Peptides against a protein of PDB entry 3V4L. Designs and how they scored, part 173

Target 1, 386 residues: chain A of PDB entry 3V4L
Amino acid sequence: GQPLAKDKVALLIGNMSYWEHPKLKAPLVDVYELTNLLRQLDFKVVSLLDLTEYEMCNAVDEFLLLLDKGVYGLLYYAGHGYENFGNSFMVPVDAPNPYRSENCLCVQNILKLMQEKETGLNVFLLDMCRKRNDYDDTIPILDALKVTANIVFGYATCQGAEAFEIQHSGLANGIFMKFLKDRLLEDKKITVLLDEVAEDMGKCHLTKGRQALEIRSSLSEKRALTDPVQGAPCSAEALVRNLQWAKAHELPESMCLKFQCGVHIQLGFAAEFSNVMIIYTSIVHKPPEIIMCDAYVTDFPLDLDIDPKHANKGTPEETGSYLVSKDLPKHCLYTRLSSLQKLKEHLIFTVCLSYQYSGLEDTVEEKQEVNVGKPLIAKLDMHRGL

## One batch from the design tools (peptide; made by RFdiffusion4, then SolubleMPNN)

Design b2_p19_3_s3 (from b2_p19_3, 7 letters changed)
Fold by OpenDDE base, seed 5:
Structure b2_p19_3_s3 (fold): chain B 386 residues (1-386), chain A 19 residues (1-19)
Amino acid sequence: as target 1 above (386 residues)
Amino acid sequence: MTGILKPTEEELAKEKEAL
């Protein structure tokens, strides 16, 4: 019979906005497109951009809590990385220059912890460099991995090589995701699917002799990403996992704010990623005596590090939101919250209405405080240990 | 570190013809 997954869970991390290293662009598109494909495959997807070392550790720990016996786990990483002595290191955005193993997440340590969960399938997709870091001489003493079946690594490049993105005009995928996305929905054994992606990448003239997909597998069974999820959650553990995932994906409900002047504002929320939310405001009713009015969002929690110069934009693109802009309502003011993982408390902010009456020169202001609780990833309390 | 390729228009045209 076709194998059944007890559940399907994915963690996708895209690091781009490095503090001390060259900025990347492809991880934005790659994480977004992969998220949409994995959702079509019935994966519970957590998608995170631009994580610090501490935030990456917490994201991995929360992902490991979703893993259990017979669950399919997928970890995708796009960003800077290196490989020393067969150990792969993911580089956080706050990593120093030069970075070392103590500043980075070891993939083989994550694999060890995933093996303890008795998962039905473990897939690692590592879209990073595998070049040696000459500034790190540390030989990690990895504990012996358990002899577990059902592990698959897709490395975007071979050992000692670089992974590449193409920067030309606009947003583009990395080389690995460019070919992976076209095959990801195929009902094939995951190692066969990745082998076909390797053949497609081998035809790319831009990266020929520079980047080649490496597949490492202990997969003894015919497992596919298309394998159906087992029906209704019968276990307490499956209920807990579903509740935990639902918490990480709960958007605030859209609100209609009513001001004393009779102006009505629609306040709406959209998820770009699990840690990136767009707030949008629109004027839905204006009394005829009010000639001009604008609705601004302000007074955000300091933990979000929101520059007011980047808030309240006339287009999603002016906030840096290029991917979800087609799905957003038009003719709003838009604000992008890109670091929801940093939110310790409830998201409380002010909606400020600035307006002018016909025949009065003075601008009037009304303010309403809005509490939307903990949106998206902020519900996981990734900071509970600080 | 991830490498950044900045292909020429001619290299991009050849890549599009090969896909």
Scores: peptide ipSAE 0.285, ipTM 0.825, DockQ to the pose 0.856
Fold by OpenDDE base, seed 4:
Structure b2_p19_3_s3 (fold): chain B 386 residues (1-386), chain A 19 residues (1-19)
Amino acid sequence: as target 1 above (386 residues)
Amino acid sequence: MTGILKPTEEELAKEKEAL
């Protein structure tokens, strides 16, 4: 019969904004596009940008809590990485220069933990460099893997090679995602799908002789990313998993704020990623006596590192939000919260209405505090250990 | 580390002709 997944869960990590390493751009687009494709495949997707070592560990731990017997697990990583002795290391954004294994996440250690969950399929898509790190001679002592015959690695590059992003005009996919996205929805065994992606990548003139897809698999069954999820969650565990995922993706409800001057503001929220939210404000009612008014958001929790210079922009793009801008309402002020994983408390902030009356030179301000609870991944309390 | 390719206009033209 056709294989069934008990459920499907994906963790996508895109690291770009490295502190001590060259900044990347492709992971932004790659994580976003892959998220949308995996959602069409009925995956529960957690998508995270720019994680520290601690935040990456917590994201993996939360991902492992969503895994269970017969669940399909997919880990995608785009960022800096290395490979020593056949062990793949994902580099967090806070990794020192040079980085070592102690500063990085070992993919094979994650695989071990996934095998302990008795997963139905383990897919790793690693869009990272696989060069040896000459500053790290550590051989990780990994426990012996179980013989599960349900493992697939898609490496964006060969062993000892670099992965590349093409920085040209605008935002573009990495080379791997450029070809993967065109085939990902195909009802094929995942190893066959990746082999076709490898053939397509092999036609790319820009990376010919520099980057090639490597497939490493032990997959005894015809499993596909298209395999249907086994029907209504009958187990208490499946219900808990669904609730946990839903909590991590719950946006705050849109609010209508009323000010004493008679101005009404719509406050809205949009998810770009599981840890990235856009706040937008719009004037929905203005008394005719008020000639000008703007609604600014301010007084964010310090943990979010919100620079006021990048807040309250006239376009989503001016905040660094290029992907969801088409789905946002127009004629707002926009603020991008890119580090929701850092939020320890409720998201409390101030909405400041600045306005001017006809015939008065002075601006008047009214303020309202807004508590939206813990948005998106902030509900998972990824920081509970600090 | 992930490499950054900055293709020339000529390299980009060849890629477009091959697609």
Scores: peptide ipSAE 0.268, ipTM 0.817, DockQ to the pose 0.845
Fold by OpenDDE base, seed 2:
Structure b2_p19_3_s3 (fold): chain B 386 residues (1-386), chain A 19 residues (1-19)
Amino acid sequence: as target 1 above (386 residues)
Amino acid sequence: MTGILKPTEEELAKEKEAL
């Protein structure tokens, strides 16, 4: 019969805003596009941008809690990385310069933990460099991996080579995602799909002789990303997994705020990623005697590190949100919360209304505090232990 | 580290002609 997945779970990490390393741009687009494609494939997707070492460890731990016998697990990483002695290291945004293995996540350690879950398929898509780090002399003593015939690695580049992004006018995919996205929905064995992506990448003139896809697989079965999920969750573990994923993707409900002056504000929320949310405000009612009226959000939790200069923008793009802008209401003020994984408490903030009456020179302000609880990934308490 | 390619307009034109 057609192979069935017990469930399908993906963790996507895109690191771009490095503290001590060159900033990237492609991981933003790559994680977003891959998230949308994997959702069409009935994956439960957790998508995270710009994680510290600690946050990456916790994201992997939460991902491993979603894995169980016969579940398909997919890990995607886009960012800086290296490969020493056949071990792949993902570099967190807070990694020192130079970084070492103790500052990074070893993919083969994650694979070991995934094998303990008796997963149906393990897919690693590593959009990172595979050059040796000469500052890391650590020979990782990896415990012997179990022989599971269900592992697939798609490396964006060959061993000892670099992966590339194209920095031209605007946002663009990395080279790997540029070709992967066009084939990802095909009903093919995952190794066949990746081989076709490798052939397509081989036609790219920009990366010819600089980057080539490498496939490493033990996959003995005809498994595809298109394989249907087994019907209604029959196990207590499957119900827990579904609830845990649903909690990490729950947006706050849209609110209508009423001010004493008679102005009504609509407050709305949109997810860009599991840790990135857009807040938008719109004036839905204004008394005719009010000639000027602006509604802005302020007084965010300090853990979110929100620069007021980037808040309350007239367009989503001015906040750094280029991808979800088409799905957002028009004529709002927009604020992007890009670090929801840092939120220890409830998201409490102030909506401030500044307005002017006809024939009065002075501006009047009214304020309302809003508590929206823990949005999205903030429900998973990914900071437990800080 | 991920490499950053800054293609020339000529390299971009060749890529568009090959797709």
Scores: peptide ipSAE 0.278, ipTM 0.827, DockQ to the pose 0.855
Fold by OpenDDE base, seed 1:
Structure b2_p19_3_s3 (fold): chain B 386 residues (1-386), chain A 19 residues (1-19)
Amino acid sequence: as target 1 above (386 residues)
Amino acid sequence: MTGILKPTEEELAKEKEAL
């Protein structure tokens, strides 16, 4: 019979905004497009951008809590990385220069922990460099992996090589994701699918002799990303997993704010990623005596590191939101909260209405505080380990 | 580190003709 997954869960990490390393662009598009494809494959997807070491550890720990016997686990990483002695290291955005193994997440350690969960399939898609880090001489003593015959690594590049992104005109995929996305929905054994992606990427003239996909697999069964999820969650663990995933994707409800002047504001929320939310404000009612009015959001929690210069933009694109802009209402002011994983408390902020009456020279302000609780990934309380 | 390719318009045109 066709293999069944007990459930399907994916963690996607895209690191771009490095503090001490070259900034990337492709991980934004790659994580977004892969999220949409994996959702079409009935994966529960957590998508995270720009994680520190601590935040990456917590994201992996939360991902491991979603894993159980017969669950398909997929980890995707796009960012800086290296490989020493056959161990792959994902580089957090706060990693020093030079970085070492103590500043990075070892993929083989994550694999060990995934094997303890008795998963049905373990897929690693590593869109990172595999060059040796000569500043790290640490030989990690890894415990012997169990022989689970359910492991697949798709490396965007071969050992000792770089993975590439193309920077020419606007947003583009990394080379690996460019080819992976076209095949990801195919009902094929995951190793066969990746082999076809390798052949397609091998035709790319830009990366010929510079990047080649490597597949490392112990997968003895015909398992595909298209394998159906086994029916209704009947276990307590499956219910917990579904609830945990749902919490990480629950948006605040849209609000209608009424000001004393009679202006009504619609406050709305959209998810770009599990840790990235767009707030948008629109004027839905304005008294005729008010000639001009704008609704600004301000007074965000300091943990979110919101620059007011990037808030309250006339377009989503001016906030750095290029991907979800088509699905957003038009004629709003937009604010992008890109670090929801840092939120320790409830998201409390101020909506400030600035308006002018006909025949008055001065602007009037009214303010309302809004509490939307913990949005998206902030509900997982990734900080509870401190 | 992830490498950044900055292809020329000519290199991109050749890639589009080959796909």
Scores: peptide ipSAE 0.291, ipTM 0.833, DockQ to the pose 0.853; fails the geometry check

Design b2_p19_3_s4 (from b2_p19_3, 8 letters changed)
Fold by OpenDDE base, seed 3:
Structure b2_p19_3_s4 (fold): chain B 386 residues (1-386), chain A 19 residues (1-19)
Amino acid sequence: as target 1 above (386 residues)
Amino acid sequence: MTGILKPTAEELAEEEAAL
């Protein structure tokens, strides 16, 4: 019979906005496209951009809470990284220069914890460099992994080699994701799928002799990412997992704000990632005596580090949102909240209406405070204990 | 095509030393 997954859960991390290291671009597109593909495969996907060490640890801990016996777990990482002594290290955005193992997340530690959950399949897709970090001679004493025969690593590059993104004038995938995305929906054993991706990368003249996919697998069964999820959640744990995932993906409801001047504003929300939300405002009603009218958002929680210069833009693209622009309503002002994982409190902000009456030179302002609760990933309280 | 490397700490140190 076709193998069944008890459930399918994916954590996708894309680090690009490093503090002390070169900024990347591909992780943005790679995480977004992979999220959409894995959702078509009935994965519960948490997609996170630009995580600190602490935030990455919390994201992994929350991911591990979604894992259980027979669940398929997929971890994707795109960012800086290194490999020391066969251990893969993912580099957080706040990592110092030079970084060490103490500043980074060890993938083999995550694998150990996944094996303790008795998962049905463990897939790691590591789109990072695999060169040795000579600034860190620490040999991680990892406990011996269990023999679970359900592990697959897809490394974007060979041991001791680099992973590349191709700088285009626009948004482009990294080399690994460029080939992976074209095959990811195929009903094939995951190791066969990755072997075909390796062949496609090997045919590309740009990658030939520079980057080659490495597959490391102990997978003894014919498991695929297309394997159907077992029917209705029969266990309390499956219900909890479904609720936890649903909380991390719940957008605020769209609101209609009414101002004293008789202007009506529509306030809407869109998810770009689990930690990235776009707020948009539009004027839906304006009295004829009001000649000019703008509705902008302000007074965000300080934890979100919102630069007002990047808020209230006439296009999603001017906020840095290039991926979801087509799904957004037109003729709004747009604000991108890119760090929802930092939100400790409810998302409270001000909608400010600036307007001018016919025959008056002075602008008038009206303000309304809006509380939208904890949007998306902020519902998981990743900062519990600070 | 200029590839953006996902560089190691060593490659970073070399790039910083070359600036």
Scores: peptide ipSAE 0.059, ipTM 0.532, DockQ to the pose 0.114
Fold by OpenDDE base, seed 1:
Structure b2_p19_3_s4 (fold): chain B 386 residues (1-386), chain A 19 residues (1-19)
Amino acid sequence: as target 1 above (386 residues)
Amino acid sequence: MTGILKPTAEELAEEEAAL
């Protein structure tokens, strides 16, 4: 019979906004597109952008809580990285220059922890450089891995090589994701699928002799990303996994705010990623005596580091939200919250209505405080321990 | 570090034609 997954869980991390390293662009698009594809494959996907070391550790810990016997686990990482002595290191956005293993997440340590969960399949998709870091001379002493025969690594590049993104004038995928996305939905053994992706990448003249996909696998069974999830959750662990995933993806409900002047505001929320939310405001009712009115959001928690200059934009794109703009309502003011993992408290903010009456020169303001609780990934308390 | 390729317009057109 076709193999069954007990469940399918993916953690996708895209690091771009490095503090001490060159900024990247492709991870934004790559994580977004891969999220949508894996959701079509019935994966429970957590998608995170721009994580610190601490936030990456917590994201991995929360991902490991979703893993159990026979669950398919997929870890995707796009960002800076290196490989020393066959150990792959993912570089957090707060990593110093130069970075060392102590500032980075070792993929083989994550694999060890995934093997302890008795997973049905472990897939690592590593869209990062595999050059040696000469500033890190540490040899990680890893415990012997269990012989689980269910591990697949897809490396965007060969050992000692770089992975590349193509710098277009617009948004573009990294080289690996460009070819991976076209095949990801195919009902093939994951190693066969990745081999076909490697052949497709091998036809690309731009990367020929610079980047080639490497597959490392111990997978003894015919397992595919298309393998159906076992039916309704019948175990307490399956219910917990479903609840944890749902908790990390619960948006605030849209609300209608009524101001004393008789203006009604629709306040809405959209997820771009598990840690990135768009807030949008629209005027849904305006008395005829009010000639102009705008609904601004302000007074965000300081932990979110929201620059007011990037808030309350007339388009999603002006906030830096290029991917979900098609699914957003038009004619709003938009604000992008890009760091929900930093939120320690409830998301409390002010909706400020600025308006003008016909025949009055002065603008009037009314304010309402809004508490939306902990949205999306902020419900997982990824800051616990700071 | 992830490398950045800056293809020429010609290299981009060749890549699009090879897909």
Scores: peptide ipSAE 0.217, ipTM 0.806, DockQ to the pose 0.815; fails the geometry check
Fold by OpenDDE base, seed 5:
Structure b2_p19_3_s4 (fold): chain B 386 residues (1-386), chain A 19 residues (1-19)
Amino acid sequence: as target 1 above (386 residues)
Amino acid sequence: MTGILKPTAEELAEEEAAL
């Protein structure tokens, strides 16, 4: 019979806004496009941008809680990275310069933990450099991996080589994602699909002799990303997994705020990523005696590090939201919350209405506090240190 | 076309030493 997945779960991490390292651009687009493709493949996708070491560890731990016997697990990483002695290290955004293994996440440690879950398929897509880090003399003594026939690595580059993004004047994919996205929906064994991506990349004159896809596989079965999910969740564990995933993707409901002056504001929410939300406000009713009015969001929790200069923009693009702008309502004020993983409490903020009456010189302000609970990834309480 | 290399730790150290 056709192979069945018990469920399909993906964690996508895109690190681009490094503190002590050159900033990247491709991870934004690559994580977004891959998220949309994996959702079409019935994956439960957690998509995270710009994680610290601690936040990456917690994201991996939460991902591992979603894994179980016969579940398909996919980990995608786009960012800086290195490879020492066959161990791949993902570099967090807060990594020092130079970074070491103690500041980074070892992919082989994550693989060990995934093998303990008896997953039906483990796919690692590593869109990072694989050069040696000469500042890291640590030889990781990794415990022996279980002998399993369900592992696939797609490395964006060969051992000792670099992974590239192409500078364009606009949004562009990294080289790996540029070719992967065109084939990802094909009903093929995952190793055959990646081999076709390798051939397509090998025709690219820009990367010839600089970057080539490497496939490492123990996969003895015909398994594809297109393999159907086994029907209704029959186990308590499958129900818990579905609830946990739904919790991490629940947006706040849109609200209609009514001010004493008779102005009505629509407050709406959109997810760009699991840790990135756009808040938008629009004036839906204005009494004729009010000549001018604006609705601002302010007083965000300090843990979110929201600069007021980047809030309340006339376009999504002015907030740095280039990907979801087509799906947002027009003629709003937009605010991008890019670090929802940092939120420890409920998202409480103020909606401030500034307005002027016809024939009065003075501006009047009215304020309403809004509590939207814990949006998206903030529901997982990633900051609960045990 | 200047590809931004996802710079290596060496390229990072050279870029910091050149600033």
Scores: peptide ipSAE 0.027, ipTM 0.519, DockQ to the pose 0.101
Fold by OpenDDE base, seed 4:
Structure b2_p19_3_s4 (fold): chain B 386 residues (1-386), chain A 19 residues (1-19)
Amino acid sequence: as target 1 above (386 residues)
Amino acid sequence: MTGILKPTAEELAEEEAAL
């Protein structure tokens, strides 16, 4: 019979806004597009941008809580990285220059922990460089892996080689995701699918002699990303997993705020990623005596590091939100919260209505505090040290 | 087309030494 997954869970990490390293662009698009494809494959997807070492560790721990016997686990990483002694290291955004293994997450350690969960399939898609880091002389002593015969690595590049993003004037995929996305929905054994992606990359003149997909697998069964999820969650563990995932993806409900002047504001929320939310405000009712009015959001928690210069923009794109802008209401003011993993408390902020009456030169302000609880990934309390 | 290298730690150190 066709193999069944008990469930399907994916963690996607895209690091681009490095502190001490060159900034990347492709991880934004790659994580977003892969999220949408994996959702069509019935994966529970956690998608995270720009994680520190601590935040990456916590994201992996939360991902491992979603894993259980017969669950399909997929880890995707796009960012800086290196490979020493056959161990792959994902570089957090706060990694020093030069970075070392102590500042990075070892993929083989994550695989070990996934094997302890008795997962049905372990897929790693690593869109990072695989050059040796000569500044790291540490030989990681890794625990011996179990012989589970359910492991697939798709490396965007060969050992000792670099992974590239193509400089385009706009948003573009990395080279790996560009070819992966066209085949990811195919009902094929995952190793066959990745081999076809490798052939497609090999036909590209831009990648010839620079980047080639490497597939490393120990997969004894015909497992596909298209394999159906086993029916209704009959186990307590499956119910818990569904609840944990649902909590991490719950948006605040849209609110209608009423001000004393008679202006009504619609406050709305959209998820770009599990840790990135767009807030938008729109004027839905204005008394005729009010000639001008704008609804600004302000007084965000300091942990979110919201620059007021990037808040309350007339377009989503001016906030750095290029991907979800088509699905957002038009004619709003937009604010992008890109670091929801940093939120320790409830998201409390102020909606400030600035308005002018007909025949008065002075602007009037009314303020209303809004508490939206813990949105998206902030519900997982990733800042509570385990 | 110059891909932005996801630069290696060595390439990063060379760029910093060249600045």
Scores: peptide ipSAE 0.024, ipTM 0.621, DockQ to the pose 0.100

